# Peptides against a protein of PDB entry 3ESW, part 58

Target 1, 322 residues: chain A of PDB entry 3ESW
Amino acid sequence: NNIDFDSIAKMLLIKYKDFILSKFKKAAPVENIRFQNLVHTNQFAQGVLGQSQHLCTVYDNPSWHSIVLETLDLDLIYKNVDKEFAKDGHAEGENIYTDYLVKELLRYFKQDFFKWCNKPDCNHCGQNTSENMTPLGSQGPNGEESKFNCGTVEIYKCNRCGNITRFPRYNDPIKLLETRKGRCGEWCNLFTLILKSFGLDVRYVWNREDHVWCEYFSNFLNRWVHVDSCEQSFDQPYIYSINWNKKMSYCIAFGKDGVVDVSKRYILQNELPRDQIKEEDLKFLCQFITKRLRYSLNDDEIYQLACRDEQEQIELIRGKTQ

## One batch from the design tools (peptide; aimed at target 1 L13 Q311)

Design b2_p25_3_s2 (made by RFdiffusion4, then SolubleMPNN; from b2_p25_3, 15 letters changed)
Fold by OpenDDE base, seed 3:
Structure b2_p25_3_s2 (fold): chain B 322 residues (1-322), chain A 25 residues (1-25)
Amino acid sequence: as target 1 above (322 residues)
Amino acid sequence: KKEEEEKMLKELALKIQELLKKKKE
């Protein structure tokens, strides 16, 4: 009797699907209690929750997407993407086009659109005067700056003319389309919105050691891909630990469909103590928030996302063994 | 043991899914 391996495989997949879906059912009372206790007793957990409430949903704004697409030079972007795709992309299929798009957006953003601002130029002396700027400290926003989700304004004095220049640290990404300058926070904030505006699956990655970047889900590579707008970097998760020799403890990815500890992707050496939360509690927290974010999704969407999550977890385990 | 079994089941499910996709091509 020929063993019907296809029938056995189908039965196993059905049982596996049901098992996965069972994990995404409404949280049990005990899980809710554990979650509440964790966020009230652990400051790191409270911080992750607070970030998730903003970062997981803020970029899913159709009005912002329209403003972004109207502001970018789409003709230039697509011309460059089409040019690079025509050279090498046809052999790899249509799914690789999005990788070329993200690479061009990285180029365009860094070279043509946005500027790094260590210190602002003097408002009176004009361009290339940042070297003459002395920091005086930080203050709260004024009435105009407060309109654009500004928590802090850095104050600088020009050593040449003596005038004061304000550098507001805007968190409104639409204001950043106007100002077109900032540090890693402003770069990542606006670039995350840009990628989302093209309909891509994007996560915001927060590193506890004062850096931030993106991940995008490549349909071609079938995985999450590291994207850093500041570095014009695509699929180089090693740049922080290896190239910069940066010490890090936590990297947390925030997306519309979940919150994931991605530390294993980026912390390859020089690991700092992970003493802010118990590992089991962090895992629980991320899973609990992810479960809440997926509560309105159908069974097929939940299953597809769960399969993607499991693939990512396998990747993160194997990557430490290479 | 249960975590190892769950990992093994996940790997098996993914492998089966990949094999089923290749058969449809």
Scores: peptide ipSAE 0.028, ipTM 0.535, DockQ to the pose 0.481
OpenDDE base, seeds 1, 2, 4, 5: peptide ipSAE 0.024, 0.021, 0.024, 0.023; ipTM 0.546, 0.448, 0.465, 0.500; seed 2 fails the geometry check

Design b2_p25_3_s3 (made by RFdiffusion4, then SolubleMPNN; from b2_p25_3, 16 letters changed)
Fold by OpenDDE base, seed 4:
Structure b2_p25_3_s3 (fold): chain B 322 residues (1-322), chain A 25 residues (1-25)
Amino acid sequence: as target 1 above (322 residues)
Amino acid sequence: SEKELEEMLKKLAMEILELLKKKEK
């Protein structure tokens, strides 16, 4: 009896597809109640929800993508990508080209485009005067700063000229294309938009312990890849736990297609207590938000994303990115 | 259990997906 393995495989795939799709049906009333109760009773859940409402959608702005592409030195970027791609002997059309693009964007962003700002330069004294700046504290934005989604402004006095310099913490990434300076928040915000502007699948990763970075979905590697613009880092998820010896509790990735607890990718040692939410509730929350983000997708899109999700979950369980 | 069946189906699906990826190469 020639077991038609192909027929069995097809039947299993169909049943599996149907099973996966069944999970993405509209939430049952009980799930909605659980979700509402969770976000009303758990502050961490509220925070994750609030972040998802912004981070999962804000970067999907075609007008912003155009502005980004008009602002970047695309000729330089692609020249460098092509150079490094050719140097490694890759053929045109390979999915690996996108990895070279992301690596060049990391280089370009850190070296040519954006500046780290511990303290601003004095507006009066000019460049390289940050050492002369004394922090006076923080205040709310003025009327002009408020136009660019500014929540806080750091105030500095120049020890040389006595003038006040304002360092607005802008959350508008288009304003960051002008200012070209910031800390991890501004870096990650603008860099996430930059990657999105090239049509890439990108997630914003929030770490509870005051750091943020990106993940890019590499079609070549067929996985989510750690990307930190501040560090010019590609595929080095270990840098925080191992190199920095950073203690961390939660890393949550926010993308257009889902919210994922990626803590297992980044928290390799020195794990802090995960006491902000029950693990089951966090899992439920992320799944629930992800389900909502996918409500408009067709069955094939849902299935493809679900396959990607399962692959990621296997990766996260097995620790196989090394 | 429904959960055990889910896990088994996931495992089988992943194995099938890996096999399919090997055939497309």
Scores: peptide ipSAE 0.020, ipTM 0.464, DockQ to the pose 0.621
OpenDDE base, seeds 1, 2, 3, 5: peptide ipSAE 0.016, 0.018, 0.020, 0.017; ipTM 0.462, 0.488, 0.485, 0.473; seed 2 fails the geometry check

Design b2_p25_3_s4 (made by RFdiffusion4, then SolubleMPNN; from b2_p25_3, 13 letters changed)
Fold by OpenDDE base, seed 1:
Order: structure tokens, then C-alpha cells, then sequence
Structure b2_p25_3_s4 (fold): chain B 322 residues (1-322), chain A 25 residues (1-25)
């Protein structure tokens, strides 16, 4: 009996699609209860939920995308991308162009656009005066700073002129297009918006140990790619654990289509205790939030994203990060 | 066993999808 492998494959795909779609149906009452109990009782779960409510949706703003694209030197960016693509990209197909774009955006952002700010320059003494600045502490925003989602303002005194300089920690990425300075938080926030403004699939990665970065979904590589604007880093997930010898416990990725524990991608050694939540509860939480984010999607969109999710899970288990 | 079977089925489905994409090239 010639086994009709094509028929079996078709049946398998149908059954698999049905199975996947069944997972994304409306949550059962028991799941809702479990979720509510978890976010009410576990502080880490509350934090993940709170971050998801902001980070998963805030960057999907067409008005912001327009402002970003109007602000960036697109001519320079695309000139550089085209130049690099012309060298090697033609052999690899059109999908690699986006990888070149992200690499150029990393270069442009770090070298031409944004500035690292440990200490601000003195507002009175002018440029390159940060060495003369003494921290006095932090305070709440004033009325003007409050317009730009500012939670904290760092206060500095100039040792030369004695004047006070304020360094507001703005969370409004549009304000960051103007100020063009910050630390890892401001860098990652604005860079996430920049990548989103080019229509890319982007996730914001939060590390519990005080760092943040991005992931970009490369159509060329067919996977999520590590992107750190501070480091001008592309596809170097090992940088923290190996190069920095950083100790880490959790890395959580937040995107429009899901929340994913990506700790396995980045925590390669020196793992800190994962004691903030039970592993099963974290898995459930991320899945539950992801399910909610996909409620408005059609069956084909759900299926495509679910296939992507499964590929990522296989990657994370196999350690097949390059 | 059930989780392992689900994993195998997923891997097979992904492999089939890859093969179908390769046939479209």
C-alpha cells in the first residue's frame, strides 16, 4: 500500500492548524482566574503585565512614525544601506536589505544622531562641560518637563559657575528626537520607535539587571535578532553574558504580538536565581498576555505568528543562536 | 509522552512547511 505521504502531510497540517487555533481561542474561566490570582499575588507578574500594557502598544503610533521619518536623515541612511547592499546583498536576495538597514540604523543612531549622557553639560558653560557637573540628586518633573512623560529629573551643579542643570529622564520618545541624549533607557526607547517607524517587527527586551535592548525579526535570517543601540550591536546576544560577564536572571521581550521569555537567548552563564516567579507561572503569564494581544487577529495571522513562536521556542531550546 | 508527541508534531509541521516553501522556489 503506497502510503500517500502528501495526503498525510496535508492532514497533519490541517490538524496542526486547528490545534494552534484552539490555543488562541478566548481564555477559559479557569485561565482567567489563574491570571488574576497571579498578577494580584506576584509582584514580578504585576511588573511584566504593567510593562506589556505600555511596551506592546506604545510604539504602534502612525503619527510618531511620521515624525521619526521626518526627523531622520533618510537620504544618508538609505545611501549607506544601498552602498553596503550593493557589495554583498544581491546574492542573498531582497530580504537581506532589511538587515543592512538595521545595521545602518544602529550606526547612524550611535554615531550621528544620539548621545550617551552620564552627566549633562552645564546649561551655562556650554558643550563639553559634563566633567564639571556634580550630582545633587533627583526630583520630580516641573510643569514643562511633565508634558513629556518625565518621571525623574536628575539635578547637577556646575563646579565652575555654580549653576544648576536639570537632566530630565524623558519617556516620551518624540521628546527624545529633540533632546537626542540619554542612557540605556532613552536609547532603547527611541531606537525601538525608530525601528518600528520603518515597519519592522520589533520587540523591546527588558532585563531585570538594569539593561534594555531590542530584538528585530529578520526575514532573511527567519528569526529574532538581538539589537542593542547602545553597543551598535547586531546579532550578538552573547555580549552581556560572555563579553560583559554580566549576571542575569530574566530577559523578557515585549512586542505588539506577544510577550516572550527570551532569557535562554541571553543568559549563557552566570545565571542568577530565577526566584521572582515559578517557571510555570511565568510561562503561563507570557502565553496569556500573548493570547490577549492576538484576540483581534484572524486565523491566518494567528497561525503565522504561532508558527514563528514555535520556531523561536525550538531555537531557544537548541541553543542555535549563532 | 503527550508533550513529547506535541513537540514532535510541531517539528514535523515546521519541516513540512519548509519543504512546501522550498517547492515554491
Amino acid sequence: as target 1 above (322 residues)
Amino acid sequence: EKEELEKMLKELALEILKLEEEKKK
Scores: peptide ipSAE 0.033, ipTM 0.597, DockQ to the pose 0.504
OpenDDE base, seeds 2, 3, 4, 5: peptide ipSAE 0.032, 0.031, 0.020, 0.031; ipTM 0.592, 0.593, 0.490, 0.592

Design b2_p25_4 (made by RFdiffusion4)
Pose (drawn by RFdiffusion4):
Structure b2_p25_4 (pose): chain A 322 residues (1-322), chain P 25 residues (1-25); non-standard residues A184 YCM
Amino acid sequence: as target 1 above (322 residues)
Amino acid sequence: SEEFLEEWEKEKLEEWKEELKEKLE
């Protein structure tokens, strides 16, 4: 009995596919209650549910993608990307070009395109002039800025001239292309959209302790890569937990293809208690949403995506890549 | 990508072969 593995191996891969295609089916009403309900037991759940609605489908918008592309200096971007590919791009330029592009986009965005804003500059006084602004709080948007999905307008008084500069907080990333300023919040909104506009596979990562950033899929490194525009950072998920010494509890990724707990990638010390939701329920929550996010996908798509997800679980469950 | 999926399937098959060899031992 030379026991045939190759037979048994090729078999199973077949059986596995059925298991997978079954998993991403229906929404049998049994687990539906578990969902509709959990979203009332717990607000961390309603939190994730709400964000999934604002953040997964939103950046897949050709109208926007095109405007961003019109607006960005592609000649400049691609020139530099090409210049860096020139100083050899790995023996295997195997989709490495895509990585060099993301890196350059980070540079352009930071060094060139968008600017930080704690207090705003005075609208009437010069440009470099923010530390003589004392804030008078926040309020609703006026008629004009209401168009751009704005909730809060922070208003400031200039002690040197008396005029009031205002700093609307927009969510319409197309509006940000114009204003070209803001904090993680909008820096990240626009940067996610920018990444999506090159057709990259992109995600919005949300840390409960007030920071947001991106994840991009590097076909070259065939895994998700941490991208933080504010810090012009490429592959440095430790940056928060170690370099900054920031304490964190949860990290959640959002995208067209799904919602995934990516905590393990980032919360690698200074771990805070995860006391917001039964861990079993969180797994369920993401799975149900990810499953829902895929009803209209075909079998080949449902499967190839589920494998990428699995490859990611092993990466997180373990301590490393591969 | 298709290439990634093929590599993933090959690695999964090797893991299942190893598990079967351990059960047989």

Design b2_p25_4_s1 (made by RFdiffusion4, then SolubleMPNN; from b2_p25_4, 18 letters changed)
Fold by OpenDDE base, seed 5:
Structure b2_p25_4_s1 (fold): chain B 322 residues (1-322), chain A 25 residues (1-25)
Amino acid sequence: as target 1 above (322 residues)
Amino acid sequence: SDEQLKKFEEQFKKEYIKKVEEELK
């Protein structure tokens, strides 16, 4: 009896589609109770929920995208992308162009546009005076700084002139287009918006151990790609665990279409205890938030995203077995 | 997105065929 394996596989795909779509229906009452109890009793879960409410949606602002595109030197960017694409891109097809764009945006952002600020320059003495700055501590924002989603202002005294310089930690990415300076938080915040402004699928990755970066979904590579604007890094998820020997416990990715535990991509060695939440509860939390973010999507969109999610999970599992 | 979905479906089909073959031996 020649078993028609192709027919069986086709039937399984239909059943799989129906099963996936069934998972994205309205949450059962028991799931809502579990979610509510989890976010009320677990601080880590509450933190993940709070971050998702901001990071999953804040960058989906068409007005901000327009401001970004008007601020960047698009002629320079596309000239450089076209130049690199003309060398090697024709052999790989049109989908590789976006990878060249992201690589150029990383270069442009770090080399031409944004500045790292360990200490600010003295407002009185001018440029290249950060070596004379002594930290005095941090305080709340003033009335002007508060307009730009500022929670903290670092205060510095100049050893040369004795004047005080304020370094507001702005969370408004449009203000960062003006200031063009910061640390990992400001870099990642603005760079996430920049990538979104080009119509790309982007996630904001939060690491519990005080670092943040991006992921971009490459249509060429057909996967999520590590992107760190601070490091001008593309597809180098190992840099933290291996190159920096950083110890980490959690990496959580926040995007418009979902929240995903991506710890397995970045935590390759020296894993810290994952004691903030039960693994099953974290998995449930991420799935529940993801489900909520997809409530307005049609069945085809839900299925496409679910297929992408399954591919990512397979990738994350296989990467540990090599 | 459609090409990516097709590639996934093809891979999924291959994995399920293999699984079915293993269960029927």
Scores: peptide ipSAE 0.027, ipTM 0.531, DockQ to the pose 0.722
OpenDDE base, seeds 1, 2, 3, 4: peptide ipSAE 0.022, 0.017, 0.007, 0.014; ipTM 0.531, 0.413, 0.410, 0.382; seed 1 fails the geometry check

Design b2_p25_4_s2 (made by RFdiffusion4, then SolubleMPNN; from b2_p25_4, 12 letters changed)
Fold by OpenDDE base, seed 1:
Structure b2_p25_4_s2 (fold): chain B 322 residues (1-322), chain A 25 residues (1-25)
Amino acid sequence: as target 1 above (322 residues)
Amino acid sequence: SEEQLKKFEEKFKEEFKEKLKKELE
């Protein structure tokens, strides 16, 4: 009996697709109850939900994308990308061009565009006066600062002239295109928007231990790639655990299509206790939010994303990027 | 991408064919 393996394989693929799609159907009443109870009783879960409501959608703003593209030196960027692509990229295929673009954006952003601000310069004394600045603490924004989604303002006194300089911690990435300075939060916020403005699939990664970075989905590598604008780093997820010897508990990625616990990609050693939520509840939470973010997608889009999710989960379990 | 999906489906078909062959031998 010649078993038609091709027919069986096709039938199994159909059943598999249906099974995968069934996971993304509208949540059952019991799942909704579990979700509501979780976010009401667990502070960490509430925090993840709150972040998802902002980070998963805020960067999908066409007006912001236009402003970004009008602000960046696109001629310089593409000139540099084309130059690097012409050296070695043609042999590797067209999809590698986007990797070169992201690498150039990292270079451009750190070297030409944005500045690290540990302490601000004195508004009275001018440039390169940050060494004379003493922190006095933080306060709420004034009326002008409040227009740009400012939660806190760091206050500094100049040891030379005695004047006070304000360093608003703006969360409006468009304001950051003007100010051109900040710490990891401002860097990651604006850089996430920049990557999104080029039409890339990008996630914002939040680390509980006071760092943030991006992930970019490389079509060339067919996986999520670590991207840190502060470090000008591409595909170096080990830098925090290994190079910095940083202790970490949670890394959560936020994108338009989902929320994913990516801790296994970045926490390679010195793992802190994961005691903020049960592992099963965190998994459920991320899946539930992801399901909600995909409710408007068609079956083919859902299936494609689910296949990508499965590949990522396999990668995270194996501890090796395939 | 549609191309990535096709590659995944092809790989899945091949892996499944191999598994099925092994279970039926």
Scores: peptide ipSAE 0.034, ipTM 0.639, DockQ to the pose 0.739
OpenDDE base, seeds 2, 3, 4, 5: peptide ipSAE 0.024, 0.020, 0.023, 0.028; ipTM 0.494, 0.466, 0.459, 0.534; seed 2 fails the geometry check

Design b2_p25_4_s3 (made by RFdiffusion4, then SolubleMPNN; from b2_p25_4, 14 letters changed)
Fold by OpenDDE base, seed 2:
Structure b2_p25_4_s3 (fold): chain B 322 residues (1-322), chain A 25 residues (1-25)
Amino acid sequence: as target 1 above (322 residues)
Amino acid sequence: SDELLKKFEEEFKKKFKEKLKKELE
């Protein structure tokens, strides 16, 4: 009996699609109970949930995208992208153009647009005076700073003039378009918005060990690509574990379509104990939040995203990102 | 993208065919 392997494969694909779609249906009561118990009993889970409520949706603001595009030197950016694409990109097809765009945005952001602020300049003494600044601690925002989603203000005293300079840690990325300075948090926050403003699929990656970066989905590479605005880094997930010899425990990616534990992409050595949550509970948590984020999507969108998720999981298991 | 989905479906079909052949052999 000639087994029609093609017919069986088609039937299995249909059943697989139905199975995948069934996972994204409304959560069962038991899953809701498990989720509620987890976020109420585990602080790490509560933190991941809290971050997801902000990071998964905040950057999907069309008005912010317009402000970003009006603020950036698009003529310079596209001129540079076109120049680099003309050298090497034509052989690789049109999909590589977006990779060149992201690389130029990394360059533009770091070199032309945004500044690293370890310590602020003295407001009285002017530019290049940060060396004279002594930290006095942190305070709550004043009435003006509070308008821009500021939770903390770092206070500095100038050793030269004695004046106080405030460095508000703004979480409003539109305010960051004005201030154009910060640390990894401000860099990643604004750069995530910038990438989103170009219509890219972007995730915000939170590392428990005080670093943050982006991932964007490259249509050319057909995978999530590491993007660090602070480092002007493209597709170098190894920089933290290998180059910095950084010890890490958790890397969690937050996007509009899901929350994913991406620790395996970035934690290549010097792994710290993963003792904040059970691995099964973290997996459940990320899947549950992802499921909620996809509730309004149609079956085709859900299936496409689920296929992308499976490809990523295979990539992470196989270590193919090196 | 529709192309990504097609590629996944093709790879999935291929893997399923290979697995089915091995299990039925």
Scores: peptide ipSAE 0.028, ipTM 0.562, DockQ to the pose 0.742
OpenDDE base, seeds 1, 3, 4, 5: peptide ipSAE 0.023, 0.018, 0.022, 0.025; ipTM 0.501, 0.407, 0.498, 0.484

Design b2_p25_4_s4 (made by RFdiffusion4, then SolubleMPNN; from b2_p25_4, 11 letters changed)
Fold by OpenDDE base, seed 2:
Structure b2_p25_4_s4 (fold): chain B 322 residues (1-322), chain A 25 residues (1-25)
Amino acid sequence: as target 1 above (322 residues)
Amino acid sequence: SKELLEKFEEEFKKKYKEELKKKLE
């Protein structure tokens, strides 16, 4: 009997699609119980949930996107993108233009727009006075600082004039468009919003070992691409483990459509113990949150995202990003 | 047979890859 392999493959593809869609249906009572127990008993799980409630949705604000686009020098950005695209991009097709855009946004953000702030300048002595600043500790925000989602204010004393300078750690990315300074948290926060403002699929990556960065989905490369605004880094996921020799345990990506453990992309050596949660529980947690984020999507959107997720999982297993 | 399974897997992978491309476009 000539097995019609084409017909069987079509039938299995349909069944596979239905199976994938079935995973994104409303959670079973047992899954809800497991989720509730996990987030109530495991601090790491509670932290991941808390971050997902903020990071997965906060950047999907059209009013913020407009403010960003009005604040950036779009003429300069597009001029530079067009210039780089004209050199090499035409041979690679139109989809590469977005990669050039992200690379220019990295350049523009680091070189022209935002500043690293290890210590603030003295408010009294002016620019380039950070060397004279001594940390006194941290405190809560004042009445003005509290308007901009400020959880912590670092306090510095100037060794030259004796005045106190406050460095509020703002979490409001619109305030960061004004202040234009910060550390990895402020950099990643605002840069994530910037990328989102250009209509890109973006994830915020949290590393447990005190670093944060972005990923964006490149249509040209057909994968999630590492993007670190602090480092002006594009597609260099190895920089932490290899170049910095950084020890890491967890990297979790937060996007509008899902939460993904991306540790395998970034933890290439010197892995720290993953002792904060059971691997099965972390996998369940990320899948459960992802499922919730997709509840309002149609079957085609769910299937498209599930296909993207599967490709990413295959990539992470095969180590193809290097 | 192992050979039938391999042929099936190859055809399935081809169609899956094509469907993935269409959904990512």
Scores: peptide ipSAE 0.026, ipTM 0.489, DockQ to the pose 0.047
OpenDDE base, seeds 1, 3, 4, 5: peptide ipSAE 0.009, 0.015, 0.006, 0.011; ipTM 0.448, 0.427, 0.331, 0.310

Design b2_p25_5 (made by RFdiffusion4)
Pose (drawn by RFdiffusion4):
Structure b2_p25_5 (pose): chain A 322 residues (1-322), chain P 25 residues (1-25); non-standard residues A184 YCM
Amino acid sequence: as target 1 above (322 residues)
Amino acid sequence: SEETEELEYHLGRLLYLTQLLEENS
């Protein structure tokens, strides 16, 4: 009995596919209550549910993608990307070009395109002039800025001239292309959209302790890569936990293809208690949403995606890549 | 039966991953 593994191996991959295609089916009403309900037991759940709705489908918008592309200096971007591919892009330029592009986009965005804003400059006084602005709080948007999905307008008084500069907080990333300034919040909104506009596979990562950033899929490194535009950072998920010494509890990724707990990638010391939701319920929550996010996908798509997800679990469950 | 189906699922997954590792090398 030379026991045939190749036979048994080829067989199972077949059986596994059926298990997978079954998993991503229906929404049998049994687990539906578990969902509709959990979203009332717990607000961390309603939190994730709400954000999934604002953040997964939103950046897939051709109208926007095109405007961003019109607006960005593609000649400049691609020239530099090409210049860096010139100084040899790995023996296997095996979709490595895509990585060089993301890196260059980070540079352009930071060094060139968008600017940080703590307190705003005075609108009437010069440009470099923010530290003579004392804030008078926040309020609703006026008629004009109401168009751009704005909730709060921070207003400031200039002690040197008396005029009031205002700093609307927009969510319409197309509006940000114009204003070209802000904090993680909008820096990240626009940068996610920018990444999506090159057709990259992109995600919005949300840290409960007030920071947001991106994840991009590097076909070259065939895994998700951490991208933070504010820090012009490429593959440095440790940056928060170690370099900054920031204490964190949860990290959640959002995208067209799914919602995934990516905490393990980032919260690698200074771990805070995860006391917001039964861990079992969180796994369920993401799975149900990811499953919901895929009813209209076909079998080949449902499967190839589920494998990428699994490859990621092992990466997170373990301590490393591969 | 349920235990057998669970084992088959995990074995299938491990085989897929092994194959993916070989393709990456």

Design b2_p25_5_s1 (made by RFdiffusion4, then SolubleMPNN; from b2_p25_5, 19 letters changed)
Fold by OpenDDE base, seed 3:
Structure b2_p25_5_s1 (fold): chain B 322 residues (1-322), chain A 25 residues (1-25)
Amino acid sequence: as target 1 above (322 residues)
Amino acid sequence: EEEIEKKLFELGLEVKLEEEEKKLK
């Protein structure tokens, strides 16, 4: 009897799909209890949940996407993308075009659009006066600043003219399109929105040690790609651990389709103690939030995302062995 | 066959990881 290997293969794939889909069914009562207990008893878990409630959905705003696309110099961006794409001999319609787009957006954002602000310029003395600014501390937002999701305002005094300059730390990315300045938080916030506005799959990566960046899912590379707008960096996850010699404990990625511990991608050396939560509880938390985010998706969408997640987990394991 | 081998490899890796995680516990 010729073993119908094709029939066996199809049956195994069906059973595998059903098995994967079963993991994404409605949470059991015991899982809900575990989740509630975890977020009430563990501050780190509560923080991850709080961030997920904002970062996973805030950038999926069509009105914001329109405002972004109207604000950017799209003609310049696409001209540069097309130029570099053609120079490398790629055919139109290749998935690699999106990688060129992201690289140009990194260039455009850092060189043409946004500014790093360690200290603000003096409002009275004008440009290139930040060296004369002395920090006086931080205060709450005024009535105008409060309109733009501002939690903190840094206050500076000019050593030359004595005037006070306010540097509001805006969390409204639309306001950042106007101000066009900030630190890693403002850079990553607006750049995440920019990438989303081009219809890309993007995650916001939070590092516990006061840095933030993006990941974009490259259809060409078929993986999540490190993207740091501050560094104009594409696919260089090693820059923090190796180049900066930065010590880190946690890197958590927040996207519309899930929350993922991506620490293994970025923490290559100088690992700080991971003592904020049990590893099993963090894994459970991320999976539970991810499951909730996918609750409205159909079986095919769930399966495709699960396959992508599995590939990412394999990558993260293999990367430690290299 | 390649897709099945890939899925079996992925499953085998998941099982192996779960077993290693159990050994660490």
Scores: peptide ipSAE 0.023, ipTM 0.475, DockQ to the pose 0.048
OpenDDE base, seeds 1, 2, 4, 5: peptide ipSAE 0.021, 0.009, 0.011, 0.022; ipTM 0.493, 0.405, 0.421, 0.457; seed 5 fails the geometry check

